# Designs tried in a protein design run: peptides against a protein of PDB entry 7SID. Part 87

Target 1, 151 residues: chain A of PDB entry 7SID
Amino acid sequence: LHMYLMLLKELPGEEYPLPMEDVLELLKPLSNVCSLYRRDQDVCKTILNHVLHVVKNLGQSNMDSENTRDAQGQFLTVIGAFWHLTKERKYIFSVRMALVNCLKTLLEADPYSKWAILNVMGKDFPVNEVFTQFLADNHHQVRMLAAESIN

## One batch from the design tools (peptide; made by RFdiffusion4, then SolubleMPNN)

Design b2_p21_6_s3 (from b2_p21_6, 8 letters changed)
Fold by OpenDDE base, seed 1:
Structure b2_p21_6_s3 (fold): chain B 151 residues (1-151), chain A 21 residues (1-21)
Amino acid sequence: as target 1 above (151 residues)
Amino acid sequence: SKSLEENKKIVEKMVKEALSE
């Protein structure tokens, strides 16, 4: 876990994007890692914070490539799971804060949710629609972060 | 390293198990 998290942490941001092939390889294990540590709030928060770099890379990639679509799918699969469990009150506010930051970054890259669509249990949820739900979050700081992201 | 389809199944199971607790 720590080795994997270290790799995620050291990823370059939007300024120096990685080849999509490399991004994809980093994302492929992520679902399994999240599944293994879903009960650990700190690990979940850390994962969400680190994958911000991946989102930034996705925004700078060739959106027409197969690897890009695959990478997007891998990432959105994980985010969808975190979002779903968030709705079911499985995660504390600090994890939700990290999730909002991920969603914010996604919207910056894809404001109209052309590709940023969460598929959960066979249903599609555009990220821009999902994001607005955090404006009504039970925790003040989450609502504030969401509101600040809109402006 | 899993395919997208395999990972979708993993997170689906993850969610279902979490909701059953």
Scores: peptide ipSAE 0.674, ipTM 0.951, DockQ to the pose 0.676
Fold by OpenDDE base, seed 4:
Structure b2_p21_6_s3 (fold): chain B 151 residues (1-151), chain A 21 residues (1-21)
Amino acid sequence: as target 1 above (151 residues)
Amino acid sequence: SKSLEENKKIVEKMVKEALSE
């Protein structure tokens, strides 16, 4: 786990995108890691903070590439799970803050959710519709962070 | 490494188990 998280932390941002093949290889183990550590709030927060760099890479990629579609699918699968469990009140505010940052970055790259669509239990949820729910979050810091993204 | 289809199944199981707790 620690080696994997270290690799995610060292990913370059939007100014220095990685080849999509490399991004995809880093995302493939992610679902299994999240499944194993879903009960650990600190690990979940760390994962969400680190994958923020991946979101920036995905936003500037060629949408016609098979590897791009696969990478987007791998990432959105994990984000969808975190969002669903958030609705079920499984995560504390610090994890929700990290999730909002990921969703904010997705909206910056795809404001109308053309590709940023969460598929949870067979149903599609566009991120722009999902994001508005955090404006009514029970924690004031989560509401404030969500409100900053509306500008 | 897992395919997208395999990872979707992993996440689905993850969510179902979490909701049953």
Scores: peptide ipSAE 0.675, ipTM 0.951, DockQ to the pose 0.697
Fold by OpenDDE base, seed 3:
Structure b2_p21_6_s3 (fold): chain B 151 residues (1-151), chain A 21 residues (1-21)
Amino acid sequence: as target 1 above (151 residues)
Amino acid sequence: SKSLEENKKIVEKMVKEALSE
């Protein structure tokens, strides 16, 4: 876990995007890592914060590339899981804050949710629709962060 | 590392287990 988190932390970010092939390789283990540490709020928060760089990279890549679609799928799979568990009140506000930041970045890259669609238990949920739910979050800071993206 | 389909199954199991608690 520690080594993997270090790798995620060292992502170059938006200014210097990684080749999609490298992004994909980093994302492939992520689902398993999340499943193993889903109960650890701090680990979940850390993961979500670190993958922000990946989201920014995904938005700048060629949408027609197979690797791009795969990478987007890998990422959205994880985000969908976190969102689903958030709906079931499994995560504290700090994790929800990190999730909202990821969703905001997705909306910036794909405002109309052409590719940013969460598939949870076989059902599709466009991120632009999912995002509005955080405007009614129980925690003040989460509501404020969500509101910043629509104004 | 695993395929997208395999990871979808992992996440599905993750969610189901969490909801059973």
Scores: peptide ipSAE 0.674, ipTM 0.951, DockQ to the pose 0.675
Fold by OpenDDE base, seed 2:
Structure b2_p21_6_s3 (fold): chain B 151 residues (1-151), chain A 21 residues (1-21)
Amino acid sequence: as target 1 above (151 residues)
Amino acid sequence: SKSLEENKKIVEKMVKEALSE
């Protein structure tokens, strides 16, 4: 885990754009990592914060490429899981804050949720629809962050 | 494995397990 997180943190993708092939390779292990550490709030927060920079690459690449679609899918798979568990009150506000930032980044890349759609248990949830739910979050900081993202 | 389909299954199990607790 720590090696992966360190790699994720130190990669140029945190500061500079990466080829989609590299982004994809970084995202492939992510689902397993999240699954293994879903109970650790700090790890989840860290993961979400680190992948935020990777997500920025998704909106800059050719959306018609297979690697782009795959990378988007890999990322959305994880985000969907975190969102679902958030709805089930499994994550504290700090994790939800990180999640909102990820969703905000997705909306910046795809304002109309053309590809930014969360599939959870076979159901589709456009990110723009999902995002508005955080405006009613129980924690004031989450609400504020969500509201700021709208403007 | 790390295919998209396999990862979807992983997170699905992740969610189901979490909800069963």
Scores: peptide ipSAE 0.674, ipTM 0.950, DockQ to the pose 0.687

Design b2_p21_6_s4 (from b2_p21_6, 6 letters changed)
Fold by OpenDDE base, seed 4:
Structure b2_p21_6_s4 (fold): chain B 151 residues (1-151), chain A 21 residues (1-21)
Amino acid sequence: as target 1 above (151 residues)
Amino acid sequence: SESLKEVEEIVKKMVEEALKE
């Protein structure tokens, strides 16, 4: 886990994009790690904070690439899981804050959710529609972060 | 893709188990 988290932390930003093949390799263990540590709020927060670099890489890639679609699909599926469990009140505000940051980054790259669509249990949820729900979050800091992200 | 299907299965199980708690 620690080695994986360290690797995610050291990913370059959007100015230094990784080949999509490398992104796929980084995404490969993500779902397993999330599943294994879903009960650990701190680990979940850390994961969500670190995958922001992945979001930036996904947002600037060619949508026509099969690898891009694959990577986007895998990532959005994982984010969808966090969203679903958030609705089920499984995560504290700090994890939700990290999730909002992920969604914000996605919306910056895709404001109208053309490709940023969460797939949860076989159902599609556009990120822009999902994001607006955080404006009504029970925690004031989450609402504030969501509101700031609109501007 | 096959890799996406694998992720979907892992996530599905993750969510299902969480909801049973």
Scores: peptide ipSAE 0.658, ipTM 0.949, DockQ to the pose 0.832
Fold by OpenDDE base, seed 1:
Structure b2_p21_6_s4 (fold): chain B 151 residues (1-151), chain A 21 residues (1-21)
Amino acid sequence: as target 1 above (151 residues)
Amino acid sequence: SESLKEVEEIVKKMVEEALKE
């Protein structure tokens, strides 16, 4: 786990995007790691914070390539899981804060949710619609973060 | 893609197990 987290942490940002093929390799263990540590709030928060680099890379890629669609799909599926479990009240506010930051970054790259659509259990949830729901989050800091992010 | 399908299956199991708690 720690090795994988270190790898995610050290990924280049928007200024130096990775080839999508490399992004795909990094995404391979993500769902397994998330599933294994879904009960660990701190690990989940850390994962969500580190995958921000992935989001930035996804937004800078060739949007017409099969690899891009594949990477986007895999990533959004994982984010969708965090969203779904958030709705089921499985995550504390600090994890939700990290999730909001992920969604914010996605919206910066795709404001109209053309590709940023979460698929949870076969159902689609556009990120812009998901994001607005955090404006009504039970925790004031989450609401504040969401509200500040749309300005 | 097959890779996407695999991720979907993993996530599905993740969510299903979490909802059993």
Scores: peptide ipSAE 0.653, ipTM 0.948, DockQ to the pose 0.836
Fold by OpenDDE base, seed 5:
Structure b2_p21_6_s4 (fold): chain B 151 residues (1-151), chain A 21 residues (1-21)
Amino acid sequence: as target 1 above (151 residues)
Amino acid sequence: SESLKEVEEIVKKMVEEALKE
């Protein structure tokens, strides 16, 4: 786990995008790791913080290739799981803060939710619509972070 | 894709198990 998390953390930023093939390789263990540690709030927070680098890579691709769609789909599926469990009140505010940051980064890459759509149990939820729900979060810091992201 | 389908199945099980708790 720790080695994988360190690998995610060390991903390059927007100035040095990775090939989509490399992004796909990094995404392979993600769903398994999330599933295994879904009960650990600290691990979930760490994962969400580190995958921000993945989001930046996904948004930089100018090629609507199969690999790009595949990578986007895999990532959004995982984010959708965190969103769904958040609605079920499974995560504390610090995890929700990290999730908001992920959604913010997605909106920066795709402001109109053309590809940033969460699929939860067979239903589609555009990230821009999902994001607005955090404006009414029970925790003041989550509401504030969401509000700051709109401006 | 096959890889996406696999992720969807893993996530589906993750959510279903979490909701049973």
Scores: peptide ipSAE 0.660, ipTM 0.949, DockQ to the pose 0.854
Fold by OpenDDE base, seed 2:
Structure b2_p21_6_s4 (fold): chain B 151 residues (1-151), chain A 21 residues (1-21)
Amino acid sequence: as target 1 above (151 residues)
Amino acid sequence: SESLKEVEEIVKKMVEEALKE
């Protein structure tokens, strides 16, 4: 876990995007790690914070490539899981804060939600639609973060 | 892709197990 998290943390940002093939390799363990540590709020928060770099890489790639679509799909599937469990009140505010930041980054990369669509239990939810729901979050800091992200 | 399908299955199980708790 720690090695993987460190790898995610050190992932190059927007200035030095990785080839999509490398992004795919980095995504491979993600779902397993999330599943294994879904009960650990701190780990989940850390994961969500670190995968922000992945989002940035996904947004800069060729949208028409199969690898890009694959990577986007894998990533969004994981984010969708966090969203779903958030709706089920499984995550504390700090995790939700991190999730909002992920969604914000997704919207920055895809303002029109062309590819940034969460699939939750067979239903599609554009990230912008999901994001607006955090404006009504029960925790004031989450609401504030969401509100600040719109402007 | 097969990789995506695998992720979907892992996530599905993750969510299902969480909802049972």
Scores: peptide ipSAE 0.657, ipTM 0.949, DockQ to the pose 0.864

Design b2_p21_7_s1 (from b2_p21_7, 8 letters changed)
Fold by OpenDDE base, seed 1:
Structure b2_p21_7_s1 (fold): chain B 151 residues (1-151), chain A 21 residues (1-21)
Amino acid sequence: as target 1 above (151 residues)
Amino acid sequence: SAAEEEREKKLKEEQQKFLNS
């Protein structure tokens, strides 16, 4: 876990995009790691904070490439799972804050949710639709973060 | 395509594992 988190943390920002092939390699174990530590709020928060760099990289690549679609799919699968578990009230506000930041970054890369669509259990949830639900979050800091992202 | 379908299947399985872990 720690080695993987270190790799995620070391990802460059939006100014220095990685080849999509490298992004794919980093995404491969992500779902498994999240699954293993889904009940650890701190680890989940850390993971979500680190994968922000992945989203930034995804938005800079050629969206028409197969590798881009693959990377997007793998990433969105994980985000979708976090979203679903959030709806089931499995995560505290700090994790939801991190998730909102991920969704915000997705919207910046794809404002119209052309590809940023969460598929959970066969149902599609456009990120722009998902994001607005955090405006009504039970925790004031989450609501504030969501509101600030829109304004 | 077959490759896309296989990828989608894999993603669904991974997500299900995550949700049920």
Scores: peptide ipSAE 0.601, ipTM 0.916, DockQ to the pose 0.950
Fold by OpenDDE base, seed 5:
Structure b2_p21_7_s1 (fold): chain B 151 residues (1-151), chain A 21 residues (1-21)
Amino acid sequence: as target 1 above (151 residues)
Amino acid sequence: SAAEEEREKKLKEEQQKFLNS
């Protein structure tokens, strides 16, 4: 886990995007890692903070390429799971804040949710619609973060 | 395409594993 998290942490931002091939390699074990540590709040927070760089890289790529669609799919699958478990009240506020930051970054890259759509249990949930739910979060810091992202 | 369908299937399976872990 530690080695994998270090690799995610070292992912460059928008200024120096990685080749999509490298992004795919980093995303490959992500779902499994999240599954193993889904009940560890600190690990989940760390993962969500690190994958912010993935979204930044995706935003700099050709969205029509197969590799980009693959990367988007893998990423959105994980985010969708985190969102679903959040609805089931499985995560503390710090994890939810990290998730909001991920959603915010997605909206910056895709304001109209053309590709940023969460699919959970066979249903589609555009990120722009999902995001509004955090405006009513029980924790004030989560609400404030969400509100600041929209304003 | 067949490749896209297989990818979608894999993603669904991975998500289900995550949700049920």
Scores: peptide ipSAE 0.601, ipTM 0.915, DockQ to the pose 0.953
Fold by OpenDDE base, seed 3:
Structure b2_p21_7_s1 (fold): chain B 151 residues (1-151), chain A 21 residues (1-21)
Amino acid sequence: as target 1 above (151 residues)
Amino acid sequence: SAAEEEREKKLKEEQQKFLNS
């Protein structure tokens, strides 16, 4: 786990996008890692903070590329799971903050949710629709972060 | 395509595992 988290942490920023093939390799174990540590709030927060770089990389890629769609699918699957568990009140505010930051970055890349759509249990949820729910979050810092993203 | 369908199936299975873990 530690090594994987370190790899995610060391991802370059949006100014230096990774080849999509490298992004795919990094995303491959992500779901499994998240599943194993879903009850560890600190690990979940750390993962969500680190995968922000993945979103930035995806936003700079050709959306018509098969590899891009594959990477988007893998990433959105994980985000969708975090969102669903958030609705079930499984995560503390710090994890929700990290999730909002991910959603914010997605909206910056795809403001109309053309590809940023969370599929959970066979149902689609556009990120722009999902994002508005955090404006009513129980924690003030989460609401504030969400509100700042809208303006 | 068949490859795309297989990938989607795998993603659904992984997500379900995540949600039920």
Scores: peptide ipSAE 0.601, ipTM 0.916, DockQ to the pose 0.932
Fold by OpenDDE base, seed 2:
Structure b2_p21_7_s1 (fold): chain B 151 residues (1-151), chain A 21 residues (1-21)
Amino acid sequence: as target 1 above (151 residues)
Amino acid sequence: SAAEEEREKKLKEEQQKFLNS
């Protein structure tokens, strides 16, 4: 876990997008890592904070290649799972804060949810629709963070 | 395509594992 988190942390930001092939390689173990530590709030928060770099890379991609679609799909699958578990009240506010930041970045990259759609158990949820729900989050800091992204 | 279908299947399986872990 530690080594993987370090790799995610060292990903370049929006200024230095990675080749999509490299993004795919980094995404491959992500779901498994999240599954192993889904009940660890601190680890989940850390993962979500680090994958912000992945979101930025996905948003900077100008190629609608198969690899891009694959990377987007893998990432959105994980985010969808986090969102679903959030709705089931499995995560504390700090994890939800990190998730909102991910969703915010997705909306910046895809404001009309052309590709930013969460599929959970066969149902599609556009990120813009999902994001709106955090405006009514029970924790004031989550609401504030969500509201800041709108204005 | 077959490759796309296989990827989608894998994603669903991984997500299900995540949700049930």
Scores: peptide ipSAE 0.602, ipTM 0.916, DockQ to the pose 0.943

Design b2_p21_7_s2 (from b2_p21_7, 8 letters changed)
Fold by OpenDDE base, seed 3:
Structure b2_p21_7_s2 (fold): chain B 151 residues (1-151), chain A 21 residues (1-21)
Amino acid sequence: as target 1 above (151 residues)
Amino acid sequence: SAREEERKKELEEKQQQFLNA
């Protein structure tokens, strides 16, 4: 876990995106790592904070490549799971805030949810629709963070 | 494509493992 988290943390930002092949290789084990630590709030928060760099890389890539679609799928699968478990009240506000930041970054890259669509249990949920749910979050800081992206 | 369908199945399995962990 420690080594993997370090790799996520050291990902280049939007100013210097990684080759999609490298992003894909890093994303492939992500779901498994998250599943092992899904009940650890601190680890989940850390993972979500680190994958913000991945979103930036995905937004800068050519959307028509197979590797881009694969990387998007790997990433959105994890985000969809976090969102679903959030609906089941499995995560504290700090984890939800990290998730909102991921969704916010996705909306910046894809405002109309052309590719940013969460698939959970066979159903599609566009991120722009998912995001509005956090405007009514029980925690004031989560609502505030969500509202900032609307203005 | 067949490759895309296989990838979709793998992702569904990964997500299910996550949700049931």
Scores: peptide ipSAE 0.684, ipTM 0.942, DockQ to the pose 0.935
Fold by OpenDDE base, seed 1:
Structure b2_p21_7_s2 (fold): chain B 151 residues (1-151), chain A 21 residues (1-21)
Amino acid sequence: as target 1 above (151 residues)
Amino acid sequence: SAREEERKKELEEKQQQFLNA
């Protein structure tokens, strides 16, 4: 786990994106790692914080590439799962904060949710619609973070 | 495409495993 997290943490920023092939290889095991540690709030928070760099990389790539679509799918699958479990009240506010930051970054890259669509159990949820739900989060810090992203 | 549908199914399976963990 720690080695994998280290790799995620060291991803370059938006200005220096990785080749999509490399991003894809890092994303493929992500859902499995999250699954193993889904009940560990600290690990989930850490993962969500680190994958912010992945979103930045995805936004700088050619959206018409098959590898780009694959990478987007891998990432959105994980985010969708975190969002779904959040709705089921599985995560504390600090994890939800990290998730909101991921969604914020997605909206910055794709404000109209052309590709940023969460598919959960066969149903599509555009991120711009998902994001607004956090404006009504039970925790004031989550609401504030969401509001700051909109305003 | 066939490849896209296959990928979609794989992702659905991954997500289901995550949700059921």
Scores: peptide ipSAE 0.685, ipTM 0.942, DockQ to the pose 0.924
Fold by OpenDDE base, seed 5:
Parts: sequence; structure tokens; C-alpha cells
Structure b2_p21_7_s2 (fold): chain B 151 residues (1-151), chain A 21 residues (1-21)
Amino acid sequence: as target 1 above (151 residues)
Amino acid sequence: SAREEERKKELEEKQQQFLNA
């Protein structure tokens, strides 16, 4: 876990995008890692904070690339799972804050949710629609962060 | 395509494992 988290943390941001092949290689194990630690709030928060760099990389990539589509799929699968479990009240506010930041970054890259669509149990949920749900979050900081992202 | 369908199935399996963990 520590080695993997270190790799996520050190991933270059928008200023120095990595080749999509490298991003994809990093994302493939992500779902498995999240599965192992889904009940650890601190680990989940850390993972979500680190993958912000991945979103920034995805936003600058060629959307027609097969590796880009695959990387997007790997990432959105994990985000969709976190969102679903959030609706089931499995995560504290700090994890939800990290999730909102991921969704915010996605919306900045894809405001109309052309590719940023969460598929959960066979149903599609565009991120722009999902995002509005956090405006009604029980925690004031989550609502505030969501509101700032829309304005 | 066949590759796209295979990828979709793999992602569904990964997500289900996450949700059922």
C-alpha cells in the first residue's frame, strides 16, 4: 500500500503530463487497492486526494486514444463505487470532500459530462448530475465546496 | 468492438468486487 500511495502522490500534474500508458498502468490496480481498504476512512481520503493528479492528466489527453478511454474507465469505475457507497453513508465528511474535489476536477475538464459518466450496476449517472447532490450534503464544508465549484 | 465489450465486463467485475468487499 505505501509504495502504491507513494506512486500516486508523486504523479505529475497538469504541468507535466505523463504518457497515457503510464497513467493506465497506475490505474489498473486502483480498484483492488480501494477494495482492500474501503472501510479505512484515512486511506480512502488519501487515495482520493492523490488521484486528483490523474484527473488532470486525463483532461489533457487525446480523447480518441484507446488508452485514454481505458484509463477513464478505470478511474470512473472507482469514483462510481465511492459515490455509491457515499449514498449508503459509508464515508465521513473528509472522504466526501476528497470525492467532491475529484468530481470538481472532472467537471472542469468535461463540463457537459461527455465522458465523465459514472456507471454503477449497469446504470449511467453523468457527473454534472451527480455533483448537484452534494449541494444538499449534511456537512456544511461539503456543501460549501460543491457550491463554490458551480459558481 | 469485442475489445470494448471485454473491457466493460472487466470494469464491471472490478466495481462489483469493490462494492461487495
Scores: peptide ipSAE 0.685, ipTM 0.942, DockQ to the pose 0.937
Fold by OpenDDE base, seed 4:
Structure b2_p21_7_s2 (fold): chain B 151 residues (1-151), chain A 21 residues (1-21)
Amino acid sequence: as target 1 above (151 residues)
Amino acid sequence: SAREEERKKELEEKQQQFLNA
């Protein structure tokens, strides 16, 4: 886990994007790692904080290749799972904060949710619609973060 | 495409494993 997290942490941002092939290779095991540590709030928070750089890479990509779509799919699969489990009240506010930051970054890259669509159990949920739900979050800091993203 | 559909199935399986963990 530590080695994997270090790799995610060192992922360059939008100013210095990695080749999509490299991004994809980092994303492929992500779902499995999250699954193993889904009940560890701190690990989940850390993962979500690190994958912000992945979103920046995806958002700056001008490629519409199979690898780009695959990378987007790998990432959105994980975000969708975190969102679903959040709705089931599985995560504390600090994890939800990290998730909102991911969603915020997605909206900045894709404000009309052209590709940023969460598919959970066969149903599609555009991120712009998902994001508005956090404006009504029970924790004030989560609401504030969500509101700042819109304003 | 067939490859895209297979990828979707793989992702669905990954997500289900995550949700059922």
Scores: peptide ipSAE 0.684, ipTM 0.941, DockQ to the pose 0.931

Design b2_p21_7_s3 (from b2_p21_7, 6 letters changed)
Fold by OpenDDE base, seed 2:
Structure b2_p21_7_s3 (fold): chain B 151 residues (1-151), chain A 21 residues (1-21)
Amino acid sequence: as target 1 above (151 residues)
Amino acid sequence: SKEEEERKKKLEEEQQKFLNA
């Protein structure tokens, strides 16, 4: 876990996007790691904070490539799972804050949710629709963060 | 394509494992 988190942390920012092949390699174990530590709030928060760099890289890539679609699919699958578990009240506000930041970054890259669509249990949920739900979050800081993204 | 369908299926399986963990 430590080594994987370190790799995610060291991911270059939007100024120096990684080749999509490298992004794919980093995403491969992500779902498994999240599954193993889904009940650890601190680990989940840390993961979500680090994958922000992945979102930025995805936004800088060629959306028409197979590798891009693959990377998007892997990433959105994980985000969709976090969102679903959030709706089931499995995560504290700090994790939800990190998730909102991920969703915000996705909307910046894809404001009309052309590719930023969460597929959960066979159903599609556009991120723009998902994001608005956090405007009604029970925690004031989550609501504020979501509201700041709209205005 | 078949490859795309297989990838989709794999992602669904991985997500289900996550949701059931």
Scores: peptide ipSAE 0.631, ipTM 0.922, DockQ to the pose 0.940
Fold by OpenDDE base, seed 4:
Structure b2_p21_7_s3 (fold): chain B 151 residues (1-151), chain A 21 residues (1-21)
Amino acid sequence: as target 1 above (151 residues)
Amino acid sequence: SKEEEERKKKLEEEQQKFLNA
């Protein structure tokens, strides 16, 4: 886990995007790692913080390529799972903060949710609709972060 | 395409594993 997290942490951001093939390699084990540590709040927070760079990379890529769609799908699948479990009150505010940051970055890259759509259990949830729900989060810091994101 | 459907199926399976972990 530690080694994997270090790799995610060192992923270049928007200014220096990685080839999509490299992004895909980093995303491949992500779902499994999240599954193993889904009950560890600190690990989940760390993962969500690190995958912010993935979103930045995806936003700078050709969205029409197969690899981009694959990467988007893998990433959004994980985010969708985190969102779903958040709705089930499985995560504390610090994890929700990290999730909001991911959603914020997605909206910056895709304001109209053309590709930023969370599919959970066969149903589609556009990120712009999902994001507004955090404006009513029970924790004030989460609400504030969400509110800052729309300004 | 068939390939896209297979990819979606795999993602759904992975997500279900996550949700049921």
Scores: peptide ipSAE 0.630, ipTM 0.922, DockQ to the pose 0.933
Fold by OpenDDE base, seed 3:
Structure b2_p21_7_s3 (fold): chain B 151 residues (1-151), chain A 21 residues (1-21)
Amino acid sequence: as target 1 above (151 residues)
Amino acid sequence: SKEEEERKKKLEEEQQKFLNA
């Protein structure tokens, strides 16, 4: 876990996007790692904070690329799971904050949710619709963070 | 395509494992 988290943390920013092939290699173990530590709030928060770099990379890539679609699918699968578990009240506010930041970054790259669509249990949930739910979050900081993206 | 369907199936299985962990 520690080595993987370090690898995610060291990803370059939006100004220097990674080749999509490298992004795919980083995403490959992500779902498994999240699954193993889904009940650890601190680890989940850390993972979500680090994958922000992945979102930035995806936003800078050509959406018509097969590798881009693959990376999007792998990433959105994980985000969808976090969102679903959030609705089941499995995560504290700090984890939800990190998730909102991920969704915010997705909306910056895809404001109309053309590709940013969460699929959970065979159902599609556009991120722009998902995002509005956090405007009514029980925690004030989550609501404020969500509102900043709208205004 | 067949490859795309296999990818989709794999992602669904991984997500299910996550949700049921």
Scores: peptide ipSAE 0.632, ipTM 0.922, DockQ to the pose 0.940
Fold by OpenDDE base, seed 5:
Parts: sequence; structure tokens; C-alpha cells
Structure b2_p21_7_s3 (fold): chain B 151 residues (1-151), chain A 21 residues (1-21)
Amino acid sequence: as target 1 above (151 residues)
Amino acid sequence: SKEEEERKKKLEEEQQKFLNA
């Protein structure tokens, strides 16, 4: 875990996008790591904060690339799971804050949710629609963060 | 395509593992 988190933390931001092949390598173990530590709030928060770099990279990539679609799919699968578990009240506000930041970054790259769609249990949920739910979050900081993204 | 469907299926399986962990 520590090695993986360190690798995610050191990802370059929007200014220096990584080759999509490298992004894919980083995403491969993500789902498994999240599964192992899904009940650890601090680890989940850390993971979500670190994968923000991945989202920024995905937003700058060619949408017609097979590797881009693959990377987007792998990432959105994990985000969808976090969102679903959030609906089941499995995560504290700090984890939800990190999730909102991920969704915010996705919307900045894809404001109309052309590719930013969460598929959970066979159903599609566009991120722009999912995002509005956090405007009614029980924690004021989550609501404020969500509101800042819309206005 | 067949490859795309297999990829989608794999992602669904991975997500299910996450949700059931």
C-alpha cells in the first residue's frame, strides 16, 4: 500500500501529462487496493486525493484513443463504487470531500458528462447529475465545496 | 466489439468485488 500511495502521490499534474500507457499501469491495481482498504477512512481519503492527478491527466487526453477509454473506464469504475458506498453512508465527510474533488475535476474536463458517467450495477449515472446530490450533503463543508463547483 | 464487451464485463466484475469486499 505505501509503495502504491507514494507512486500516486508523485504523479505529475496537468502541466506535465503522463503517457496514457503509464496512467493505465497506475490504474491497474487501484480497484484491488481500494477493495482491501474500503473500510479504512484515512486510506480511502488518501487514495482519492492522490488520484486527482490521474483525473487531470485523463482530461487532457485524446478521447478517441483506446487507451484513454480504457483508463477512463477503470477510473470511473472505482469512483462509481465510492459513490455507491457513499450513498450507503459508509464514508465520513473527509472522504466525501475527496470524492467531490474528484467529481469536480471530472466536470471541469467534461462539463456535459459525455464520458464522465458512473456505471453502478448496470445503471448509468452522469457525473453532473450525481454531483448535485452533494449540494444536499449532511456536512456543511461538503455542501460548500459542491456549491463552489457550480457557481 | 467482442474486446470492448469483455473489457466492460471485467470492469463490472472488479466493481462488484469492491462493493462486496
Scores: peptide ipSAE 0.631, ipTM 0.922, DockQ to the pose 0.943

